# Ledger of designs, part 253: peptides against a protein of PDB entry 3NZW

Target 1, 212 residues: chain A of PDB entry 3NZW
Amino acid sequence: TTTLAFRFQGGIIVAVDSRATAGNWVASQTVKKVIEINPFLLGTMAGGAADCQFWETWLGSQCRLHELREKERISVAAASKILSNLVYQYKGAGLSMGTMICGYTRKEGPTIYYVDSDGTRLKGDIFCVGSGQTFAYGVLDSNYKWDLSVEDALYLGKRSILAAAHRDAYSGGSVNLYHVTEDGWIYHGNHDVGELFWKVKEEEGSFNNVIG
Target 2, 222 residues: chain B of PDB entry 3NZW
Amino acid sequence: QFNPYGDNGGTILGIAGEDFAVLAGDTRNITDYSINSRYEPKVFDCGDNIVMSANGFAADGDALVKRFKNSVKWYHFDHNDKKLSINSAARNIQHLLYGKRFFPYYVHTIIAGLDEDGKGAVYSFDPVGSYEREQCRAGGAAASLIMPFLDNQVNFKNQYEPGTNGKVKKPLKYLSVEEVIKLVRDSFTSATERHIQVGDGLEILIVTKDGVRKEFYELKRD

## One batch from the design tools (peptide; made by RFdiffusion4, then SolubleMPNN)

Design b2_p27_8_s1 (from b2_p27_8, 18 letters changed)
Fold by OpenDDE base, seed 2:
Structure b2_p27_8_s1 (fold): chain B 212 residues (1-212), chain C 222 residues (1-222), chain A 27 residues (1-27)
Amino acid sequence: as target 1 above (212 residues)
Amino acid sequence: as target 2 above (222 residues)
Amino acid sequence: MVKKYSLEDLPKIGAFEVHAVGSEFSK
């Protein structure tokens, strides 16, 4: 798995691969590793598929309850804290979760929180999470700047996941790409890694470790 | 160390068509190298045009299916006999599975039916309740043999248009019921040849807007 | 065969490590 999120002048880019594995078996190439909690809030998934899917879905319900009670959208800080508190209650039970809660509220602006099953909760500008995270960081850190255009930021997110998919055997399938703004998230499509690889190789002259 | 789980073998397969879905399973039940039964159905009509199979440890599978059937009944009571949608069924099954997160049902679960638009739907679950809607899924003993075949024949992976030098992929299209049934039969026939835990009989449940139809085919009994 | 359940048998969405990178560009 490789998931990433980063803040820039245009909001947040979220990009994830879609491979799930069970040992050496590729269980799926089409897993949705982004949960759309609400139109303004995304959660990413790494670790145990069921743990992430179940509890982030639960989180969505809690966020909706907040909106109903408080008559306002939940903050990214509060949403991430709800999840953090939950997983902390299960500390030692064996949950496996590495998640990023990404959103844009008027009060907070573009915001990313990392939350994992060890009880860690971190606010930050750039996160890569998963077995392919180091490969993604290699591309992302080398090209990141705050003043990226939306187009360049989207490409950087996509390209970083592609790099990870190329080198990490546990990452692949496709890239799901999101742009989060104050008006909500925008889905920027599913990009097959195979097709994307050849396109990028040709256009950039990159991936020269592969002949063809 | 005490192991509370068994493995009763078998294989299941779901394929979604345009306006239908198929869920199939062999009828062999085995423990280790001993055949317990040559005809033990593992694919069930659960009502509301939902068919279900939970393959692996049969005791766990039966328990899960029973619980789901009860859930369907309770849903009708609570919602004035409203039909349970396939997506809601999937969510319900997730809760059933994850409710035993720390002592899981040792099964691979697949359900099939029609979505709210009348399109074929197949949902696959891991033992603890992660699920995904897919066009096809194999589960059980021969899943590793069948799934690559399905990738090729249902999703047309690694198929290209002739004369394009592998640059143009074969376009995706829905298969007919007849084509799907043929693929299922071929899959299980092949699996039976290569895996001792698969064989004896093949039961196929076909879900359409008109209801659930059952078909049965003999497999090798070796 | 009697199999003992292991989390290793479950589908995984990759391993993860905690690495946070901040940016001085946060405006």
Scores: peptide ipSAE 0.068, ipTM 0.806, DockQ to the pose 0.057
Fold by OpenDDE base, seed 1:
Structure b2_p27_8_s1 (fold): chain B 212 residues (1-212), chain C 222 residues (1-222), chain A 27 residues (1-27)
Amino acid sequence: as target 1 above (212 residues)
Amino acid sequence: as target 2 above (222 residues)
Amino acid sequence: MVKKYSLEDLPKIGAFEVHAVGSEFSK
């Protein structure tokens, strides 16, 4: 798995691969590793598929309850804290979760929290999470700027996942791409890694280790 | 080390068509190298045009299916006999599975039916309740043999249009019921030849807007 | 020191493995 999120002047980019594995077996190439918690909040999944899917869906319900009770959208900080508190209660029980909670509120602006099953909760500008994270960081860090255009930021997210998919056997399938703004998240499509690879290779002249 | 789980083998296969869905399973029940039964159905009509199979440890599978059937009954009771949608069924099954997250059902679960738009739907679950809607899924002993075949024949993976030098993929299209049944039969026939835990009989449940029908085919009994 | 989480942390039951969304992640 490779998931990433980063903040920039235009909001947040979230990009993830879609491969699920069971050992050496590719269980699926089409897994949705982004959970749409609400129109303004996204959660990413790495680790145990069921753990992430179940609890992030649960988180969505908690966020909705918050909105109903408080008559305001839940903050990214609060949403991530709810999840963090939950997983901490299960600490040592064997949950496997590496998640990013990404959202945009007027109060907080674009916000990303990393939350894992060890109870770590971190606020930050850039996170890559999964077995392919180092490969993604290699591309992302080298090209990241706060002042990226939306187009460039989207491409950078997509390109970083592609790099990870190329080198990490546990990452692949397709790239799901999101842009989060104050008005909510926008889905920017599913991009097959195979097709994307050849396109990028041709356009950039990259991946010269592969002879077409 | 305490192992509460058995493995009864078998294989299941779900395929979603345009306006139908199929869930099939062999009828062999085995422990290690001993055939317990040559006819033990593992695909069930659960009502509301939902068919279900939980393949792996048969005791766990049976328990899960029973719990789901009960959930369907309760749903009708609580919601004035409202039909349970397949997406809601999937969520319900997730909760059943994840409820035993720390002592899981040793099963690969597949359900099939029609979505709210009347389109064929197949949902697949891991032992602890992660699920995905897919066009096709194989589970059980011969899943590793069948799934690549399904990728090729249902999703047309690695198929290209002739004369394009492999640059143009074969377009996706829905298969007919007859094509799907043939594919299922071929899959299980092939699996039976190569896997000892698959054989004896093939039961296919076909879900359409008109309901669930069952077909049975003999497999090799070796 | 970045702690790596592995699929080994997930329950393995016989021939079944829990579907994993990523094999590992770091702190």
Scores: peptide ipSAE 0.024, ipTM 0.775, DockQ to the pose 0.095; fails the geometry check
Fold by OpenDDE base, seed 5:
Structure b2_p27_8_s1 (fold): chain B 212 residues (1-212), chain C 222 residues (1-222), chain A 27 residues (1-27)
Amino acid sequence: as target 1 above (212 residues)
Amino acid sequence: as target 2 above (222 residues)
Amino acid sequence: MVKKYSLEDLPKIGAFEVHAVGSEFSK
């Protein structure tokens, strides 16, 4: 798995691969590793598929309950704290979760929290999470700047996941891409890694280790 | 050492069509290298046009299916006999599986039916309740043999239009019921030849808007 | 064949660690 999220002048980019594995077996190439919690809030998934899917779906329910009770959308800080508190209660039980909670509220602006099953909760501007995270960071860090255009930022997110998919055997399938703004998240499609690879290779003149 | 799990072998296979879905399973039940039964059905009609199989440890599978069937009944009681949708069924099964997260059902679960638009639907689950809607899925002992074949024949993976030098993929299309049945039969026949835990009989449940139909075919009995 | 359930047998969507955090921006 490779997931990433970063803040820039245009909001938040979220990009994830779609491969699930059981040992050396590719269990799926089409896993949705982003949960759309509400129109302004996303969660990413890394680690155990069931743990992430179950508890982030549960989180979605908690966020909806908050909205119903408080008559306002939950903050990114509060949503991430709910999840963090939950997984902390299961500390030592064997949950495996590496998640990013990404969203926008008027109070917070665009915000990213990292939450894992070890009880870590971190606020930050750039995270790559998963077995391919170091490969993603290699591309992302080398090209990141705050003043990226939306187009360039989307491409950078997509390109970073592609790099990870190329080198990490546990990442692949496709890239799911999101842009989060003050008006909510926008889904920017599913990009097959195979097709994307050849396109990028041709356009950039990159990946010269592969003969095409 | 305490080992609460067995493995009863077998293989299951789900394929979604345009307006139908199929869930198939062999009827062999085995422990280690001993055949317990040559006809033990493992694919079930659960009502509301939902078929289900939980393959692996048979005791766990049976327990899970029974719990789900009961859940369907309770749903009717609570919702004035409203039909349970396939997506709601999937969510319910997730909760059943994850409720035993720390002592899991040792099964690979697949359900099949029609979605709310009348389109074929297949959902697959891991032992602890992660699930995905897919066009096809194989589970159980011979899943590793069958799944690549399904990728090629259902999803047309690695198939290209002739004369395009591999640049144009074969377009996706739905398979007919007849094509799916043939594919299922071929899959199980092939699997039976290469895996000792698969064989004896093949039951296929076909879900359409008209209900659930069952077909049976003989497999190799060695 | 009798097997014990192992978490290793479950589908996984990648191991994870936090190796780096980006710069903080307030704009």
Scores: peptide ipSAE 0.032, ipTM 0.790, DockQ to the pose 0.058
Fold by OpenDDE base, seed 4:
Structure b2_p27_8_s1 (fold): chain B 212 residues (1-212), chain C 222 residues (1-222), chain A 27 residues (1-27)
Amino acid sequence: as target 1 above (212 residues)
Amino acid sequence: as target 2 above (222 residues)
Amino acid sequence: MVKKYSLEDLPKIGAFEVHAVGSEFSK
């Protein structure tokens, strides 16, 4: 798995691969590693598929309950705290979760929290999470700047996942790409890694370790 | 050392069509190298046009299916006999599975039916309740043999349009019921040839808007 | 063959480690 999220002048980019594995077996190439909690809030998944899917779906329900009770959308801080508190209650039980809660509220602006099953909760501008995270960071950190255009930021997110998919056997399938703005998240499609690889190789002259 | 789990072998296969879905399973039940039964159905009509199979440890599978059937009954009771949708069924099954997260049902679960738009739907679950809607999924002993075949024949993986030098993928299209049944039969026939835990009989449940139809085919008995 | 259930049998969506870059920029 490779998931990433970063803040920039245009909001938040979220990009994830779609591979799930059971040992050496590719269990799926089409896993949805982003949960659309509400129109303004996303959750990413790394670790145990069931743990992430179950509890982030649960989180979605909690966020909806908050909205109903408070007549206001939940903050990214509060949503991430709910999840963090939950996983902390299960500390030592064997949950495996590495998640990012990404969203936009009027009071917070674009916000990213990292939450994992060890009880860590971090606010930040850039996170890569998963077995391919180091490969993603290699591309992302080298090209990141706050003043990226939306187009360049989207490409950078996509390109970083592609790099990870190329080198990490546990990452692949496709890239799911999101842009989070003050008006909510926008889905920017599912990009097959195979097709994307050849396109990028041709356009950039990159990936010269592979002969086409 | 105590092992609470068995493995009764077998294989299951779900494929979604445009306006139908199929869920198939062999009828062999085995422990180690001993055939317990040559006809033990493992695919069930659960009502509301939903078919279900939980393949692996048969005791766990039976327990899970019973719990789901009960869930359907309770849903009807609580909601004035409203039909349970396939997506709601999937969510319910997730909760059943994840409720035993730390002592899981040792099964691979697949359900099939029609979605709210009348389109074929297949959902597959891991032992602890992660699930996806897919066009096809194989589970059980011969899943590793069948899935690559399904990728090629249902999802047209590694197939290209003639004359394009491999640059244009074969377009996706829905298969007919007849094509799917043939594909299922071929899959199980092939699996039976290479895996000792698959054989004896093949039961196929076909879900359409008209209900659930069952078909049976013999497999090798060796 | 009868085998004991293992968490290794479950689908995984990648191991992870913590690496964070804090908020350095503002809109």
Scores: peptide ipSAE 0.131, ipTM 0.812, DockQ to the pose 0.057

Design b2_p27_8_s2 (from b2_p27_8, 15 letters changed)
Fold by OpenDDE base, seed 5:
Structure b2_p27_8_s2 (fold): chain B 212 residues (1-212), chain C 222 residues (1-222), chain A 27 residues (1-27)
Amino acid sequence: as target 1 above (212 residues)
Amino acid sequence: as target 2 above (222 residues)
Amino acid sequence: MVKKYPLSSLPKIGPFAVNRVGSEFDT
């Protein structure tokens, strides 16, 4: 798995692969590792598939309840805290989760929180999470700037996941890409890694270790 | 160390068509190397045009299916006999599975039916309740033998248009019920040849707008 | 078979220990 999110002048980019595994078995190539909690809030999934799906869906319900009760959208801080508190209650029980809660509120602006099953909750500008995170960081950190255009930022997110998919055996399938703005998240499509790889190789002149 | 789980073998697979879905399973039930039964159905009509199989440890599978059937009943009671949609069924099954997150059902679960638009739907679950809607899925003992075949024959993976030098993929299309049944039969016939836990009989449940139809085929009894 | 979105380069263990051999249900 490789998931990433980063803040830039244009908001937040979220990019994830779509591979699920069971040991050496590729269980799926088409998994949605982003949950759309509401039009302004996203959650990413890494770790146990069921743990992530179940609890992030639960989180979505809690966020909706907040909206109904308070007549206001939940803050990214509060949403991430709810999840963090929950997983902390299960500490030691064997949950496996590495998630990023990404969203925009008028109060907070574009915001990213990392939350994992160890009880860690971190606010930050750049996170890569999963077995392929180091590969993604290699590309992302080398090219990241706050002043990236939206187009360049989207490409960078996509390209970073592609790098991880190329090197990490546990990452692959496709890239799902999101852009989060003050108006909410925008889905920027599903990009098959097989097709994307060759396209990028041709356009960039990269991946020269592969003959094609 | 105490192991509360058994493994009763077998294999199941689901394939969604345009306006139908198929869920199939062999009828062999084994423990270790001993055949307990040559005809123990493991694919069930659960009502509301939903078919379900939970393959692995049969005791867990049966328990899960029973719980789901009961859930369907209660859904009708609580919602004035409203039909349970396949997507809602999938969510319900997730909760059933995840409710035992720390003592899981030792099963691979697949359900099949029609979505609210009348299109074929297959949902697959891991033992703890992660689920995904897919065009096809194999589960159980011979899943590793069958799934790659389904990737190639249902999803047309690694198939290209002739004369395009591998640049144009074979377009995705729905398969007919006859084509799907053929693939199912070929899958199980092949799996039976290579896996000792698969064989004896093949039961196929076909879900259409008109209801659930069952077909049975003999497999090798070795 | 427990599906995973691995957090490490190593295969993830299962949610609980069932046996002494490596499996999706091994912790």
Scores: peptide ipSAE 0.217, ipTM 0.742, DockQ to the pose 0.072; fails the geometry check
Fold by OpenDDE base, seed 3:
Structure b2_p27_8_s2 (fold): chain B 212 residues (1-212), chain C 222 residues (1-222), chain A 27 residues (1-27)
Amino acid sequence: as target 1 above (212 residues)
Amino acid sequence: as target 2 above (222 residues)
Amino acid sequence: MVKKYPLSSLPKIGPFAVNRVGSEFDT
């Protein structure tokens, strides 16, 4: 798995792979590792598939309840805190989660929180999470700057996941790409890694370790 | 070390068509190397045009299916006999599975039916409730033998148009019910040849707008 | 087998590293 999110002048880019595994078995190549909590809030999934799906769906319900009760969208801080508090209660029980809660509120602006099943909750501008995270960081950190255009930022997110998919056996399938703006998240499609790899290789002259 | 789980073998397979879905399973039930039954159905009509199978440890599978059937009944009671949609069924099954997160049902679950648009739908679950809608899924003992075949024959993986030097992929298209049944039969006959836990009989449940139809085929009784 | 979105393919040391937790159903 490789998931990433980063803030830039144009908002937030979220990019994730789509491979699920069970040991050495590729269980799926088409998993949705982003939950759309509401039009302004996303959650990413890494770790146990069921743990992530179940509790992030639960989080979505809690966020909706907040909106109904308070007549206002939940903050990214509060949403991430709810999840963090929940997993902390289960500390030691064996939950496996590495998630990023990404969203936009008028109060906070574009915001990213990292939350994991160890109880860690961090606010930040750049996170890569998963077995392929170091590969993604290698590309992302080398090319990141705050002043990226939306186009360049989207490409960088996609390209970073591609790098991880290439080097991490547990990452692959496709890249799901999101752009979070003040108007909410925008889905920027599903990009098959096989097709994307050859396209990028040709256009960049990269991946020269592969002949073709 | 105490192990409360058994493995009763068998294999199940779901394929979604355009306006239908199939869920198939062999009828062999085993423990270790002993055949307990040559005809123990493991694919069930659960009502509301939903078919379900939970393959692995049969005791857990049966328990899960029973719980789901009860859930369907209660859904009707609570919602004025409203039909349970396949997506809602999937969510419900997730909760059933995840409710035992720390003592899981040792099963691979697949359900099949029609979505709210009348399109074929297959949902697969891991033992603790992770689920995904897919065009096809094999589960159980011979899943590793069948799934790559389905990738090739349903999703046309690694197939290209002739004369294109491998540059043009075979286009995706829905399969007819007849084509799907042929694939299912070929899958199970092949699996039976190479896996001792698969055989005896094949039961196929076909879901259409008109309801659930069942077909039965003999497999090798080895 | 329990499906995973693996947290680690190799040992992770950094503060942001998330390690995969296996289960009896990962085999």
Scores: peptide ipSAE 0.220, ipTM 0.748, DockQ to the pose 0.072
Fold by OpenDDE base, seed 1:
Structure b2_p27_8_s2 (fold): chain B 212 residues (1-212), chain C 222 residues (1-222), chain A 27 residues (1-27)
Amino acid sequence: as target 1 above (212 residues)
Amino acid sequence: as target 2 above (222 residues)
Amino acid sequence: MVKKYPLSSLPKIGPFAVNRVGSEFDT
């Protein structure tokens, strides 16, 4: 798995692969590793599929309850704290979760929190999470700047996941791409790695370790 | 088997002066060899002129600090806004830690402040709540690199007056705030060079009778 | 003298699995 999120002048880019594995078995190439909690809030998934899906869905319910009670959308800080508190209560129970809570509120602006099943909660501008995270960081960090255009930022997110999919056996399938703005998240499609790889190779002259 | 603990690295350092105390920590948060954050503060002002850090597993550290902050609030509610003394705070933290004796907070805890006489105070805790007041203490990943240095430079261990053939020890004296800050900076810069889990930034909280002041210094970002 | 318990006396520190190993997802 490779998931990433980063802040830039245009908001947040979220990009994830879509491979699911069971040991050495590729269980699926088409998994959705982004949960759309609400129109302004995304959660990414890494680790145990069931744990992530169950608890991030639960989080969505809690966020909705907050909205109903307070007549205001929950902050990214509060949403991530709810999840963090929950997993911390389950410390020792064996949950496996590595998630990024990404969203936009009037109060916070574009915001990213990393939350994992150890109970770690971090606010930051750039996170890559998963077995392929180091590969993604290699591309992302080398090309990241705050002043990226939306187009360039989307490409960078996509390209970083592609690099990870190429090198990490546990990452692949496709890239799901999101742009989060003050108006909410925008889905920017599913990009099959098989097609994307060759396109990028041709256009960039990259991936020269592969002959074709 | 499932391991409920992580290690987020980092290092913390407390030094007590005559009428001040310092608690410092780097701002690197790491898992294994992957840097999670280059700026994640781990030294906190908890009110009542008490600064606290719990270094090791960040989730446990944050939980402990939060619990202590809540304890301070409740202390005020129950005792007519009485200021919590540093020694009472230390006892309270012991109970927080020992309350989880069989599933400990995976942290080294240090608090700093002023005692009831206005003297600098540093208290250090083991993961299960054993505590002592000391003039200085290093905790965390690079504690083994720093602590001997502090022994030598704060407590003047193994230092003798020149020309006495080792018969006269260097006298103990309090260091100035400037001297302490210098030692802290030198400690962390040195630790950063030799330990991968230390770096990025250094936050120093200085406690005086006038309150808590914070200073920040860059460390290597390698 | 107060005896300090070293962190090594606690359960061994392990990395977050998903950061270093493959993740399991199923839909």
Scores: peptide ipSAE 0.039, ipTM 0.655, DockQ to the pose 0.014; fails the geometry check
Fold by OpenDDE base, seed 4:
Structure b2_p27_8_s2 (fold): chain B 212 residues (1-212), chain C 222 residues (1-222), chain A 27 residues (1-27)
Amino acid sequence: as target 1 above (212 residues)
Amino acid sequence: as target 2 above (222 residues)
Amino acid sequence: MVKKYPLSSLPKIGPFAVNRVGSEFDT
């Protein structure tokens, strides 16, 4: 798995692969590792598939309840805190989760929180999470700047996941790409890694370790 | 050391069509190398045009299916006989599975039916309740033998249009019920040849708008 | 491929491997 999110002048880019595994078995190539909690809030999934799906879906319900009770969308800080508090209560029970809660509120602006099953909760501008995170960081850190255009930022997110998919056996399938703005998240499609790889190789002259 | 789990073998397979879905399973039940039964159905009509199988440890599978059937019953009681949708059923099954997160059901679960638009739907679950809607899924003992075949024949993986030098993928299209049944039969006959835990009989449940139809085919009785 | 005729052994019985969306946090 490789998930990433980063803030830039144009908001937030979220990019994830779509592979699930069971040991050496590729269980799926089409997993949705982003939960769309509401039009302004996303959650990413790494670790145990069921743990992430179950609790992030639960989080979605909690966020909706907040909206109903308070007649206002939940903040990214509060949403991430709810999840963090929950997983902390299960500390030592064996949950496996590495999540990013990404969203926009008027009071916070574009915001990213990292939350994991160890009880860590971090606010930041750049996170890569999963077995392929180091590969993604290699590309992302080398090309990241705050002043990226939306187009360049989207490409960078996609390209970073592609790099991880190429090197990490546990990452692959496709890239799901999101752009989060003040108007909410925008889905920027599902990009098959196989097709994307050859396209990028041709256009960039990269991936020269592969002959073809 | 006490092991609470058994393995009763078998294999299951779901394929979604345009306006139908199929869930199939062999009827062999084994323990170790002993055949317990040559005809023990493991695919069930659960009502509301939903078929379900939980393959692996039969005791856990039966328990899970029973719980789900009960859930359907209670859903009707609580919601004025409203039909349970396949997506809601999937969510419910997730909760059933995840409710035992720390002592899981030793099963691979697949359900099949029609979505709210009348399109074929297959949902697959891991032992602890992760789930995904897919066009096809194999589960159980011979899943590793069948799933790659389904990738190629249902999802047309690694197939290209002739004359395009591999530049144009074979387009995705829905298969007819007849084509799906052929694929299911070929899958199970092939699996039976290479896996000792698969054989004896094949039961196929076909879900359409008209209800659930069952078909039975003999497999090798080795 | 080298053909082998291994002796029979008892099958290993245990929980299925659960699906993982990443190995970074796998325990």
Scores: peptide ipSAE 0.039, ipTM 0.736, DockQ to the pose 0.053; fails the geometry check

